# Peptides against a protein of PDB entry 5OOQ: the designs that were tried, part 57

Target 1, 227 residues: chain A of PDB entry 5OOQ
Amino acid sequence: YREDVRQVVTHPANALSFLQPGRLVEISVNGKDNYGWGAVVDFAKRINKRNPSAVYTDHESYIVNVVVNTMYIDSPVNLLKPFNPTLPEGIRPAEEGEKSICAVIPITLDSIKSIGNLRLYMPKDIRASGQKETVGKSLREVNRRFPDGIPVLDPVKNMKIEDEDFLKLMKKIDVLNTKLSSNPLTNSMRLEELYGKYSRKHDLHEDMKQLKRKISESQAVIQLDDL

## One batch from the design tools (peptide; aimed at target 1 N117 L118 V142 L153)

Design b2_p27_4_s3 (made by RFdiffusion4, then SolubleMPNN; from b2_p27_4, 10 letters changed)
Fold by OpenDDE base, seed 3:
Structure b2_p27_4_s3 (fold): chain B 227 residues (1-227), chain A 27 residues (1-27)
Amino acid sequence: as target 1 above (227 residues)
Amino acid sequence: ENEKFFEENTYLIRNEEELKEIAEKLS
């Protein structure tokens, strides 16, 4: 059921509105590389220049650039290509006992485990020398202040996902937490219906453009090094 | 409308003092 909720939350129709610069997101790449909480830099519609006719799933149709502070120090970060979510061999988080560095990595929506209710003030030029390290220090301070984990956005109360089938799913999860009586297979069928509704009601590309413009207009200036 | 929605549901962290206050409120 947690995976079912994640699929709905990370769908472009729901997630893109909350991917402002500085938004904290929990990152897992390929279901095995856990980078922990990172900060969103920006996002864009995925375009394949070599194959313009390429079709991606909803969860792989956008690229999100994020700052992480858990990159393995000997990872070939110089081989990272902006807006290319296919990461080079050797790009991985540091394991226990290994040193880590800060890096900006491109990920898909499918690599987001959770969206937090916290947002960092971001520098204007994250690619400038020392800027990603400043964000990394802020991330460490946030994790220190939230030892039990960063608060996650509530899909209904905070994200205002009002789809009837999703609300039914959430109610069933609540019941299961107390009684364990619901069937996961039935819920999976309802998720397919939800995705169908989103695909029919939303022009995701146009929505993304509108959101990016609104985000740019609403940016506030705060010194990140004060953290 | 969208601005009000985001402001009510997101905590913007500006400095260490604000982070401390938010952490205390949410703990």
Scores: peptide ipSAE 0.432, ipTM 0.870, DockQ to the pose 0.540
OpenDDE base, seeds 1, 2, 4, 5: peptide ipSAE 0.411, 0.416, 0.425, 0.422; ipTM 0.859, 0.863, 0.858, 0.854

Design b2_p27_4_s4 (made by RFdiffusion4, then SolubleMPNN; from b2_p27_4, 15 letters changed)
Fold by OpenDDE base, seed 1:
Structure b2_p27_4_s4 (fold): chain B 227 residues (1-227), chain A 27 residues (1-27)
Amino acid sequence: as target 1 above (227 residues)
Amino acid sequence: SVQEHFDKVTYLIRNEEELEKIAKELA
């Protein structure tokens, strides 16, 4: 059920407005490679230059560049291509006992496990020497300050996702959590249906959401300049 | 202090409304 909520939260119509520079996001690539909490650098709509007519799913339609401090030290980070979420083989988080380094990796929205209720102050040029390490230090400090976990944005209270279909989805989840005799297949189909309705409805308002995002980003930049 | 350092590198921004409030305060 957490996955169902995640699908809604990470939908472009909801997530993009909260992916300002420095926003903390919890990252899991391909459902396996957990990088932990990283910091958003920027994002862009995914464009396929080789196939301009390519259509991506909603959750794969944007690329988010994030700084992580958990990259395995011997990962071939030099092979990373900006705005290419298809990561080279060997790119992985450090395991226990392994050394890690800071890296900027491109991910899709689908690789976001959660969006944090916290932002870092980001260097102007993250690609400059030492800047990603600075962010890495900040990430370590954040983790130190929140030993019980970094606060996650509440979909309703913080993200203001109050769409009727989403609320129905949430209600359904709550009901299912209390039911012991539910059929998992039937429940999954129903949840997918509800999510589908929600997604389609909000896709129609994508332009409006993008405008709101741009406004928010501009305001954030102003704030950073004044600090 | 650790707290001061933390405050310099982090800030809480929850939603667009909060951003708008901050922007208005800075204006």
Scores: peptide ipSAE 0.045, ipTM 0.549, DockQ to the pose 0.093
OpenDDE base, seeds 2, 3, 4, 5: peptide ipSAE 0.025, 0.068, 0.031, 0.025; ipTM 0.455, 0.572, 0.487, 0.542; seeds 2, 3, 5 fail the geometry check

Design b2_p27_5 (made by RFdiffusion4)
Pose (drawn by RFdiffusion4):
Structure b2_p27_5 (pose): chain A 225 residues (1-48, 51-227), chain P 27 residues (1-27)
Amino acid sequence: YREDVRQVVTHPANALSFLQPGRLVEISVNGKDNYGWGAVVDFAKRINNPSAVYTDHESYIVNVVVNTMYIDSPVNLLKPFNPTLPEGIRPAEEGEKSICAVIPITLDSIKSIGNLRLYMPKDIRASGQKETVGKSLREVNRRFPDGIPVLDPVKNMKIEDEDFLKLMKKIDVLNTKLSSNPLTNSMRLEELYGKYSRKHDLHEDMKQLKRKISESQAVIQLDDL
Amino acid sequence: EDEEFREEVLEKLEEETDVLLTPEELE
């Protein structure tokens, strides 16, 4: 349900109104590379030129400044409006130095939108400007160690469509349902949940393998035939 | 000092949609 709300928030109709320069966003491109919190510089429509049609979330490209780029990552390969990050450009590992950089992303790569925004120079492409902004991101990350506050989708972003409101209520219902479980006020909750979640991942992982073995025991493309 | 700054930012967010941060404020 929360992932469903995220798509409603990041859809161009609602998200673009709040993508002003300097807006703070949490970037998780393709659900794999987590660059942490960054600052939006600008955005523009994606024009595929072969005029190919794009999905609503991929219809726009946003350039953002990050401060967690791996230091030896080859940033010279980036094209301004190509959000497919070349192989080797990755967030810095837990033990590796980081460098400030600007990357293009589609809207689907935004995990959350912040209520804070930085002062940014006119030319982020200018000498030392991307570096200076990276310093500001490091400070915001210090004053907010637990995280940057998110924008309220209803109160701040004024999203009032009825289908979305039912979705928000569906979350509140499941939360109060969760808060009424006997385990909520338990000390072993983190232990037991982790112990169970590992057994559950295996069950789902084993089920994936279990089906592969059976289909391959028989002839391969007999069904296609 | 950091706690006071966060409290001021949260109080301002109760009245406004967002907050612009400058280098001078972050010093």

Design b2_p27_5_s1 (made by RFdiffusion4, then SolubleMPNN; from b2_p27_5, 8 letters changed)
Fold by OpenDDE base, seed 1:
Structure b2_p27_5_s1 (fold): chain B 227 residues (1-227), chain A 27 residues (1-27)
Amino acid sequence: as target 1 above (227 residues)
Amino acid sequence: EIEEFRKKILEKLKKENSVLLTPEELE
């Protein structure tokens, strides 16, 4: 059920509005590489230049650049490619006893375990010397100050996810936390319906964005003709 | 000091969805 909630929370229709620069997110790459809490630098729509017709899942359709302070020191960070979420071999978190460094890594929404209520001040140029280390220090301090965990966005209260099926899911989770029964098939069907709704919403938003762009472009052309 | 800080942040989060932390606050 936690995964079900995560899928809804990290869907672009819900997550993107909370991925402002500096937003704290808990990162797990490929379900195994836990980087802990990182800070969002920016995000962009995933574009495949080699295959423009490539269709990505909703959770893989955006690339989020995040600052982490848990990168293994000997990781080949120089091989990281901007906006490429396929991380080179050897890119991993530091294990216990290993030294870590700060790095900016590109991840997908699917690599977000949770979204925090907190944001860090994000420098304008994170790639400038010392900037990612500054963010790294802030990350360490936040973790130190919240030993029981960084506050996580409430999907309903904070993220305003008001979908009826999602609310039912949340209620079911609450009941299950008390009763310990699960029906994966029923949950899967409901999630599929939810994803359908979210996908539609996202499509509409993108259409609106495209429309606004077209309007802006048209206005710009008109202004040029007046010049 | 840390406990007071946490309390402050948690109190803010009762009213706000998100809290921005400045470097100065984390010194």
Scores: peptide ipSAE 0.665, ipTM 0.958, DockQ to the pose 0.660
OpenDDE base, seeds 2, 3, 4, 5: peptide ipSAE 0.665, 0.669, 0.659, 0.661; ipTM 0.958, 0.959, 0.956, 0.957; seed 3 fails the geometry check

Design b2_p27_5_s2 (made by RFdiffusion4, then SolubleMPNN; from b2_p27_5, 8 letters changed)
Fold by OpenDDE base, seed 2:
Structure b2_p27_5_s2 (fold): chain B 227 residues (1-227), chain A 27 residues (1-27)
Amino acid sequence: as target 1 above (227 residues)
Amino acid sequence: EIEKFREEILAKLEKETSVLLTEEELK
């Protein structure tokens, strides 16, 4: 059920509006590399220059650049490619007892474990010398001040996810926390229905953006003709 | 001091969806 909630929360239709610069997100790459809480730099739609016709899943269709302060010091960070979520071999979090450094890594939405209520004030140029370390210090301080965990966005109250099926899912989770009864098969079917709805919403959002661009372009052309 | 800070942030989060933290606040 937690994974089901995560899938809904990290869907582009819900997550992107909360991925402003500085947003704290909990990061787990490939389900095994836990970087802890990082800060969002920016995000962009995933584009494959080699295969423009490539179709990605919703959760893999965007690349999010995040600052982490838990990168293993000897990781080959110089091999990181901007907007390439396929991380080079050796890129990993520091283990216990190992030294860590700050790094900007590209991740997919699927690598977001949770989205926090908190945002850090982000430098204008994170690539400038010392800036990522500044963010790293802030991350450490936040973690220190919230030893019980950084506050996580409430999907309903904060993210305003009001889908009936999702609300039912949340209610079931609440009930399960009280009563250990699970029906995984029924929940799986409902999740598929939810994804269908979210996909439609995302498509509409993209269509609206395209329409706004066309309108702006048309207005610009008209202004040029009047000049 | 840490507890006070945490309480203040949590209080803000009761009214606001997100809270922006400055570098000065995290020193």
Scores: peptide ipSAE 0.673, ipTM 0.961, DockQ to the pose 0.652
OpenDDE base, seeds 1, 3, 4, 5: peptide ipSAE 0.670, 0.259, 0.672, 0.667; ipTM 0.960, 0.778, 0.961, 0.959

Design b2_p27_5_s3 (made by RFdiffusion4, then SolubleMPNN; from b2_p27_5, 7 letters changed)
Fold by OpenDDE base, seed 2:
Structure b2_p27_5_s3 (fold): chain B 227 residues (1-227), chain A 27 residues (1-27)
Amino acid sequence: as target 1 above (227 residues)
Amino acid sequence: KIEEFRKEILEKLKEEDFVLLTPEELE
């Protein structure tokens, strides 16, 4: 059920509006590499220039750049490619007793375990010398101040996910937190229906963003012509 | 101090969708 919630929360239709610069997100890459809480730098739609016809799942269709402060110090961070979520071999979080460094890594939405309610003030140029370390320091301090965990965004109250099936799922989870009693198969079917609805909403949202960009660009051109 | 900070943040989160933290607040 937690995974079901995560799938809904991290769906582009829901997640993207909450991935502002500085948004804290809990990161788990490939379900094995836990980087802990990181800070969002930006995100972009995943585009394969070599194969423009490439189709990605909804959760893999966007790349989120995040600052983490848990990168293993000897990780080949120089091999990281911007906007390539396929991380090079050796890129991993530091284990216990190992030293860590700050790094910007590209991840997919599927690598987001949780979205926090907190945002860090992000430097204008995170790639500038020392900037990611500053963010890393802030991350450490936030973690220190929230030893029981950073506040997680409430899907209903904060994200305003009002889908009836999702609400039912949440209620079931609340009940199950007392005891597991609901049929997983029924919930799975409902989740698929939810994904279908979210996919359509996402398409509309992207269209709106594109329209806004076009309008902004057109206005900028008009202003240039008036200059 | 930490507990007070947490309390303040949690209270803000009752009214706001997010809380922005500055480096100065985290010194």
Scores: peptide ipSAE 0.593, ipTM 0.952, DockQ to the pose 0.652
OpenDDE base, seeds 1, 3, 4, 5: peptide ipSAE 0.588, 0.587, 0.580, 0.588; ipTM 0.950, 0.951, 0.948, 0.949

Design b2_p27_5_s4 (made by RFdiffusion4, then SolubleMPNN; from b2_p27_5, 10 letters changed)
Fold by OpenDDE base, seed 1:
Structure b2_p27_5_s4 (fold): chain B 227 residues (1-227), chain A 27 residues (1-27)
Amino acid sequence: as target 1 above (227 residues)
Amino acid sequence: DIEEFRKRILERLKTEKSVLLTPEELE
């Protein structure tokens, strides 16, 4: 059920509006590499230049650049490609006893475990010397000050997810916290329905953005012709 | 005091959608 909630929360229709620069997010790459809490730099729609016809799932359709302070010091960070979520071999978080460094890594929405209620001040040029280290210091301090965990966005109260099926899911989770019973098949079917609804909403939002851009461009052309 | 800081932030979260932490607040 927690995974089901995560899938809904990290869907583009819900997550993107909360991925402002500096937003704290908890990062787990491929369900294995836990980087802990990082800070969002920016995000962009995933584009495959080699295969423009590539179709990505909703959770893989966007790339989020995040600052982490838990990168293993000997990781080949120089091999990181901007907006390429396929991380080179050796890119991993530091284990216990290993030294870590700050790095900017590109991740998919599917690599977000949680979205925090807190934001850090994000420098305008994170690529400038010392800037990611400054953010890293802030991350360390936030973690120190919240030893029981950084506050997480409430999907209902904060994110305003009002889908009836999702609300039912949340209620079930509350009940299951008292009663441990899971039906993966039933949950999967409900998730598919939810994803269908969210996908449609996302498509509409993208269409509206494209339309607004076209209108703006047309108006700009008209103004140029009048000069 | 870390506890006072946490309390302050949690109180702000009751009224604010998100709390922006400045470098000065984290010094």
Scores: peptide ipSAE 0.614, ipTM 0.951, DockQ to the pose 0.617
OpenDDE base, seeds 2, 3, 4, 5: peptide ipSAE 0.610, 0.610, 0.599, 0.600; ipTM 0.951, 0.951, 0.948, 0.948

Design b2_p27_6 (made by RFdiffusion4)
Pose (drawn by RFdiffusion4):
Structure b2_p27_6 (pose): chain A 225 residues (1-48, 51-227), chain P 27 residues (1-27)
Amino acid sequence: YREDVRQVVTHPANALSFLQPGRLVEISVNGKDNYGWGAVVDFAKRINNPSAVYTDHESYIVNVVVNTMYIDSPVNLLKPFNPTLPEGIRPAEEGEKSICAVIPITLDSIKSIGNLRLYMPKDIRASGQKETVGKSLREVNRRFPDGIPVLDPVKNMKIEDEDFLKLMKKIDVLNTKLSSNPLTNSMRLEELYGKYSRKHDLHEDMKQLKRKISESQAVIQLDDL
Amino acid sequence: SLTDEEIKEATDVLVKLENGELVFEEV
């Protein structure tokens, strides 16, 4: 349900109104590369010069400044409106130095939208400007070690559509349902949940493999035939 | 500057960095 709410928030109709310059966003591109918290510089519509149609979330491209780019990552390959990050451009690992950079992203690559925004120079492309903004991101990350506060989708973003409101209530219902479980006030909860979640991943992982073996035991494309 | 509760409740907050200090301003 929370992932369902995220798509409603990041959809261009609601998200673009709050994508002013300097807006803080948590970037997780394609659910793999997590660049941490960054600052939005600008955004523009995606124009594919083949005029291909794009999904609503991919219909727009946002340039954001990050402070967790791997230092030896080849940033010279980036095209201004190509959100497909070339192979080798990745967030810095836990033991590697980081460098401030600007990357393009689609809206689907935004994990959360913050209520804070930075002061940014007019030309982020100017000399040393991307570096200076990266310093500010490091300070905001210190003042807020647990995380940056998110924008309230209803109170702040004024999202009042009825279908979305039912979705929010569905979450509150499951939370109070979760808070009424006997294990909520337990010390072994982290231990038992992790022990169970590992067993569950295997079950789902084993089920994936279990089906592959059976389909391949028989002839391959007999069904296609 | 703004308190923690005010920062969390604000719709928009401009953050400036001046002499190594963060300045929080509600818009």

Design b2_p27_6_s1 (made by RFdiffusion4, then SolubleMPNN; from b2_p27_6, 10 letters changed)
Fold by OpenDDE base, seed 1:
Structure b2_p27_6_s1 (fold): chain B 227 residues (1-227), chain A 27 residues (1-27)
Amino acid sequence: as target 1 above (227 residues)
Amino acid sequence: NLSEEEIREASEVLVKLVDGELVFEKL
């Protein structure tokens, strides 16, 4: 169900009003290239000058320019074309142990994983020398301040998405999340009841608590993948 | 500066880097 939520949130009718300069968005290109959190520069409607009759899906109909600080240092960033979301070969995020640089990349709405509630104060001319690096420093500090992740906009409370079908979806997700959160506790108690007879004789109580926690965490992860 | 809880609950927070420190303001 996370993908269903993402599709609604990133639809032009909902997303564009929250893509102000400096808005932090989480970026995943082609479902594999995770750039992490970047800052919006601007956006424009996608126009194909070579094929004016080209029809794009809603999620591909706009191009968003975003500053990222996770671009692989040896990526051919000079081949990036403004307002062309088809990225050249070799454009990718840095992997663990690789050096990264700041870059402005054009993405589609479909490449937005989430929209944050934070908005960076942006330089007026991001393309000026050193400006994207300044934004990059801010992004690093923000990530340091929020190790558990940048706060994501609530689709209902913050974005004011009031579509009835969407609200039903959100309610369903909430119910499932509640069940997921309650299941670990229930399973933990049952395991304690089952093994409590054994734990009283052996100082295994702490090991059992840890095992119960691990089982609970694993079940929660599996169920989250089904959402 | 906003508290962590205020930042998490806010719809929009302006973030500035001032003298190496982050400043958070509610919009």
Scores: peptide ipSAE 0.593, ipTM 0.944, DockQ to the pose 0.805
OpenDDE base, seeds 2, 3, 4, 5: peptide ipSAE 0.589, 0.591, 0.588, 0.589; ipTM 0.945, 0.943, 0.944, 0.944; seed 5 fails the geometry check

Design b2_p27_6_s2 (made by RFdiffusion4, then SolubleMPNN; from b2_p27_6, 8 letters changed)
Fold by OpenDDE base, seed 2:
Structure b2_p27_6_s2 (fold): chain B 227 residues (1-227), chain A 27 residues (1-27)
Amino acid sequence: as target 1 above (227 residues)
Amino acid sequence: NLSEEEIKEASEVLVRLENGELVFEKL
């Protein structure tokens, strides 16, 4: 059920509006590499320059750049490619007793475990010398202030996910947490329905963005012709 | 500064590190 909620929350139709610069997100790459809470730098639609016809899943269709302060110091961070979520071998979080550094890593939405309600004030140029470390200091202080974890956005109250099936899912989770009786199969079917709805919403959103860009471009051309 | 409860319930809280202290503001 938690994974089902995560899938809905991290779907582009829901997540992207909450991935503003500085948004804190909990990061787990490939379900194994837990970087903890990081700060969003930016995000972009994933484009394969070599294969423009590449189709990605919804959760892999965007790349989110995040600042983490838990990168293993001996990780080959110099091999990180911006907007390439396929991390080089050796890129991993520091383990207990290891030294860590701040790094900007590109992740997919699928690598977001949770979205927090906190947004750090982000430097304008995070790639400038010392800026990542400043964010890293802020992250450390936030983690110190919230030892039980950063507050996670409520999908309904905060994210305003009002899908009826999702609300039913959430209610079931609450009931299950209370009654310890889980029927996971019924919720999986509902998740698929929800996913379908979110996919459609995302498609519409992208279409609207493309349309707005075209309108803006057309207006710019008209202004040039009137000159 | 926001209270802990206000921080937990807020949809968006801007966090600034000023003089080594965290400042929380509603956006």
Scores: peptide ipSAE 0.590, ipTM 0.944, DockQ to the pose 0.689
OpenDDE base, seeds 1, 3, 4, 5: peptide ipSAE 0.589, 0.585, 0.586, 0.587; ipTM 0.944, 0.942, 0.943, 0.943; seed 3 fails the geometry check

Design b2_p27_6_s3 (made by RFdiffusion4, then SolubleMPNN; from b2_p27_6, 12 letters changed)
Fold by OpenDDE base, seed 5:
Structure b2_p27_6_s3 (fold): chain B 227 residues (1-227), chain A 27 residues (1-27)
Amino acid sequence: as target 1 above (227 residues)
Amino acid sequence: NLSDEEIKAASEVEVRLVDGKLVFTKV
């Protein structure tokens, strides 16, 4: 159920407006590498120059650059390529007892576990010497201040996700949390179905937005030819 | 500086590190 909520929250239609520079997000890469809370640097639409016809899922269609302070010190961070979410071998968070460093890593929306309500004041040039470390210090202090976790944005109250299917999903989760005795599997299947409907509806909305953009671009080109 | 309760209730909180201390401001 948490995954279903996560899928909706991290969908581009909902998440991108909350991925301002400095926004704190909880990061898990490939479901294996937990970097903890990091700070957003920027994001961009994923473009495959080698295969422009490549179609990505909604959650893989954007690349988010994030500062983490949990990178293993011996990770080959020099091999990191901007806007390439396929991380080189050896890029991983530090384990217990290992030393960590600050790094900027490119991730997909699918690697965001949660979006916090905190936004760090970010330096203008995060790649400048010492700037990542400053952000890293801030992250450490924030984590110290909130040992139980950084406050997560409320999808309805804060993110204003008012989609009817999502609201129904949230109500079902509340009912499940209240009625732990009900078969979790049956409720999970219903939640997946609702998410599937939500995803399809949003895909249509994105397609319409893209179509409107193409129409607007075509009209702009026509206006340029008339000048 | 905001209390923990105020921070948790806010939709967006700006965080700055000033002289080694965190300063939280509601946006």
Scores: peptide ipSAE 0.596, ipTM 0.946, DockQ to the pose 0.684
OpenDDE base, seeds 1, 2, 3, 4: peptide ipSAE 0.124, 0.055, 0.105, 0.131; ipTM 0.685, 0.585, 0.678, 0.684; seed 2 fails the geometry check

Design b2_p27_6_s4 (made by RFdiffusion4, then SolubleMPNN; from b2_p27_6, 10 letters changed)
Fold by OpenDDE base, seed 5:
Formats: C-alpha cells, structure tokens, sequence
Structure b2_p27_6_s4 (fold): chain B 227 residues (1-227), chain A 27 residues (1-27)
C-alpha cells in the first residue's frame, strides 16, 4: 500500500510542482541505497541524446538533482555524470561507522520515497566550494530536530490530489491501518488494480496533452504557410 | 519560529540555519 501511494505521489503530474529548490525528499536509489533526506537542487526532463526515441516510464522520465549528506567518503563522486541517473559503481551511502560527505546526485522520481513539507533555503550556486556543506549542515540539524522523521506532505490536503481512485485508495489504507485483522493480501490486490487504473488514466491524459500539442504545432505551421 | 504543530500541518515551511539554529517560516 505504501508503494502504491508512493507511485501516485511521485508521478510527474503530482510531484513536479513540489520539487522546488530546497524541497526535502527522502531518497532510496534502486531500492537498496538509502541516502535519507536530501534537498532538491533542480529537475529536468530526461533526454537521451543518443536515442531520442527512447521511451521512459513516467517515473523515470525526469531527473532530479538532490544534495545528500550521507555519501560515502570514498565514493567516486568525480565519476558522476550530470543528468545521468545511472550512478557509477561505488556511489553509495555511508554505512554505520563510515564517514560521509555531501554530494549532488541525479536521481529519478522513482528514487523518491517521500516528499517533505520542509524547504531549505538553497544557495544560488550549490557547486561553489562550501555550499554543499552548508546544505549538509542544515540537513543534519533538521534530522536532529525531527528524530521521528521529517513531516511528509499529505497527498490530499497538501498536494491536492483529488483523483477519485486515489481517494478510494487512501480510504482503504486508512481502513486497513485501523483494521489490523484484514488480510493484507486482498487489500494489496485491490490497491494494484486501483493503481493500474490510475496509471492508465494518467497515460491517457498525457497522450491527450501530447496530441493537443501536436495539433497546435501543426496549426501553427499551417498558419505560417498561409502567411 | 513556528511551533511543532504548525510545522506539521503546513504545506510548505521554509527552513533556514541562522547562527547554528533552525528557523522555520510558513510560506
């Protein structure tokens, strides 16, 4: 259920408007590397110059640059490629007892575990010497202040996700959380169905938006030819 | 500074580190 909610929350249609510079997001790369809470620098649509026809999933179609303060000190951060979410081997969070450093890493929306309601004041040039460390200090203090975790945005109240299927999902989750005795398996299947429907609806909406753009572009070209 | 409850309920809270202390402001 948490994963289904995450999929909806991190969908571009919902997430991008909340990925302002300084927004705190919880980061998990490839489901294995937990960097904890990081601060958004910026985001961009993923473009494959080598394969312009490459089709990415919605959750992989954008690259989000984030500052983390949990990078393993001996990670080959110099091998990080801008706008490449495929991280080099050895890029990982520090384990217990290891030293960490601040780094900017490119991630996909799929690597966002949660979106917080906190937004750090970000320096204009995060790549300047010492700026990453300043953000890192802020992150440490925030984590200290919120030992139980940074407040997560409410998908309905804060993010204003009003999709009927999603609301039904949230209600079901609430019921399940209150009813410990309900078989988790039956609820998971329904959640997957709801997400599937949601995904299809959003795909259709994006397709329609793209079609409208193409139509508009075609009309603009026709008008130029008539001029 | 916002109270903890105000921070939790807010949709967006700007956080600054001033003199080693966190300052929370509602946007």
Amino acid sequence: as target 1 above (227 residues)
Amino acid sequence: NLSEEEIKEASEVLVRLVDGKLVFEKV
Scores: peptide ipSAE 0.605, ipTM 0.947, DockQ to the pose 0.720
OpenDDE base, seeds 1, 2, 3, 4: peptide ipSAE 0.604, 0.604, 0.599, 0.601; ipTM 0.947, 0.948, 0.945, 0.946; seed 3 fails the geometry check

Design b2_p27_7_s1 (made by RFdiffusion4, then SolubleMPNN; its pose is not in this set)
Fold by OpenDDE base, seed 5:
Structure b2_p27_7_s1 (fold): chain B 227 residues (1-227), chain A 27 residues (1-27)
Amino acid sequence: as target 1 above (227 residues)
Amino acid sequence: MEEEEEKEKKLQEEVYEESKKRIEEAA
């Protein structure tokens, strides 16, 4: 059930509007590398220059750059490529007893475990000396302030997900949590239907974003011609 | 519910402002 909720929440149609700079997100890469809570720098649509015909799943179609403060100190962070979510070998979170550093890593939406209901103020240039470390200090302070966990965005109250099937899913989860019942509801078929609906919504959103960019670019060109 | 929402908003603002102060002090 938690995974079902995660799939809906992290779908581009729902998640992108909540991935503003400074948004806290909980990060798990490949289901094994838990970086904990990080802060969003920015995001972009995934473009494969070598294979423009590459088709990505909805959850892999965007790259989110995030600041983490849990990177293993001896990780080859210099090998990180901007907007490449395929992390080099050796890029991993610090284990118990290991030292960690701050790093900016590119991840997919599929690597987001949860979206927090908190935002940090982000520096204008995260690559400037000391800036990522300062963000890292803020992350530590937030974790200290919330020992029971950072508040997560409510999918209904905060994210305004109004899909009837999703609401039914949430109701089922609430009932299960109340009953402590271990019976997983086979929601896979309903999730596929939800994904189909979200995919259509996302296509419209991307079209609107592209249109806005074209308008902005046209305005910028007009301003350049007026200079 | 309104009181809880107000508490959440205050907390969000505090976290944001504290992080802003840290960035400004490091600059």
Scores: peptide ipSAE 0.640, ipTM 0.935, DockQ to the pose 0.628
OpenDDE base, seeds 1, 2, 3, 4: peptide ipSAE 0.639, 0.629, 0.637, 0.639; ipTM 0.936, 0.935, 0.936, 0.936

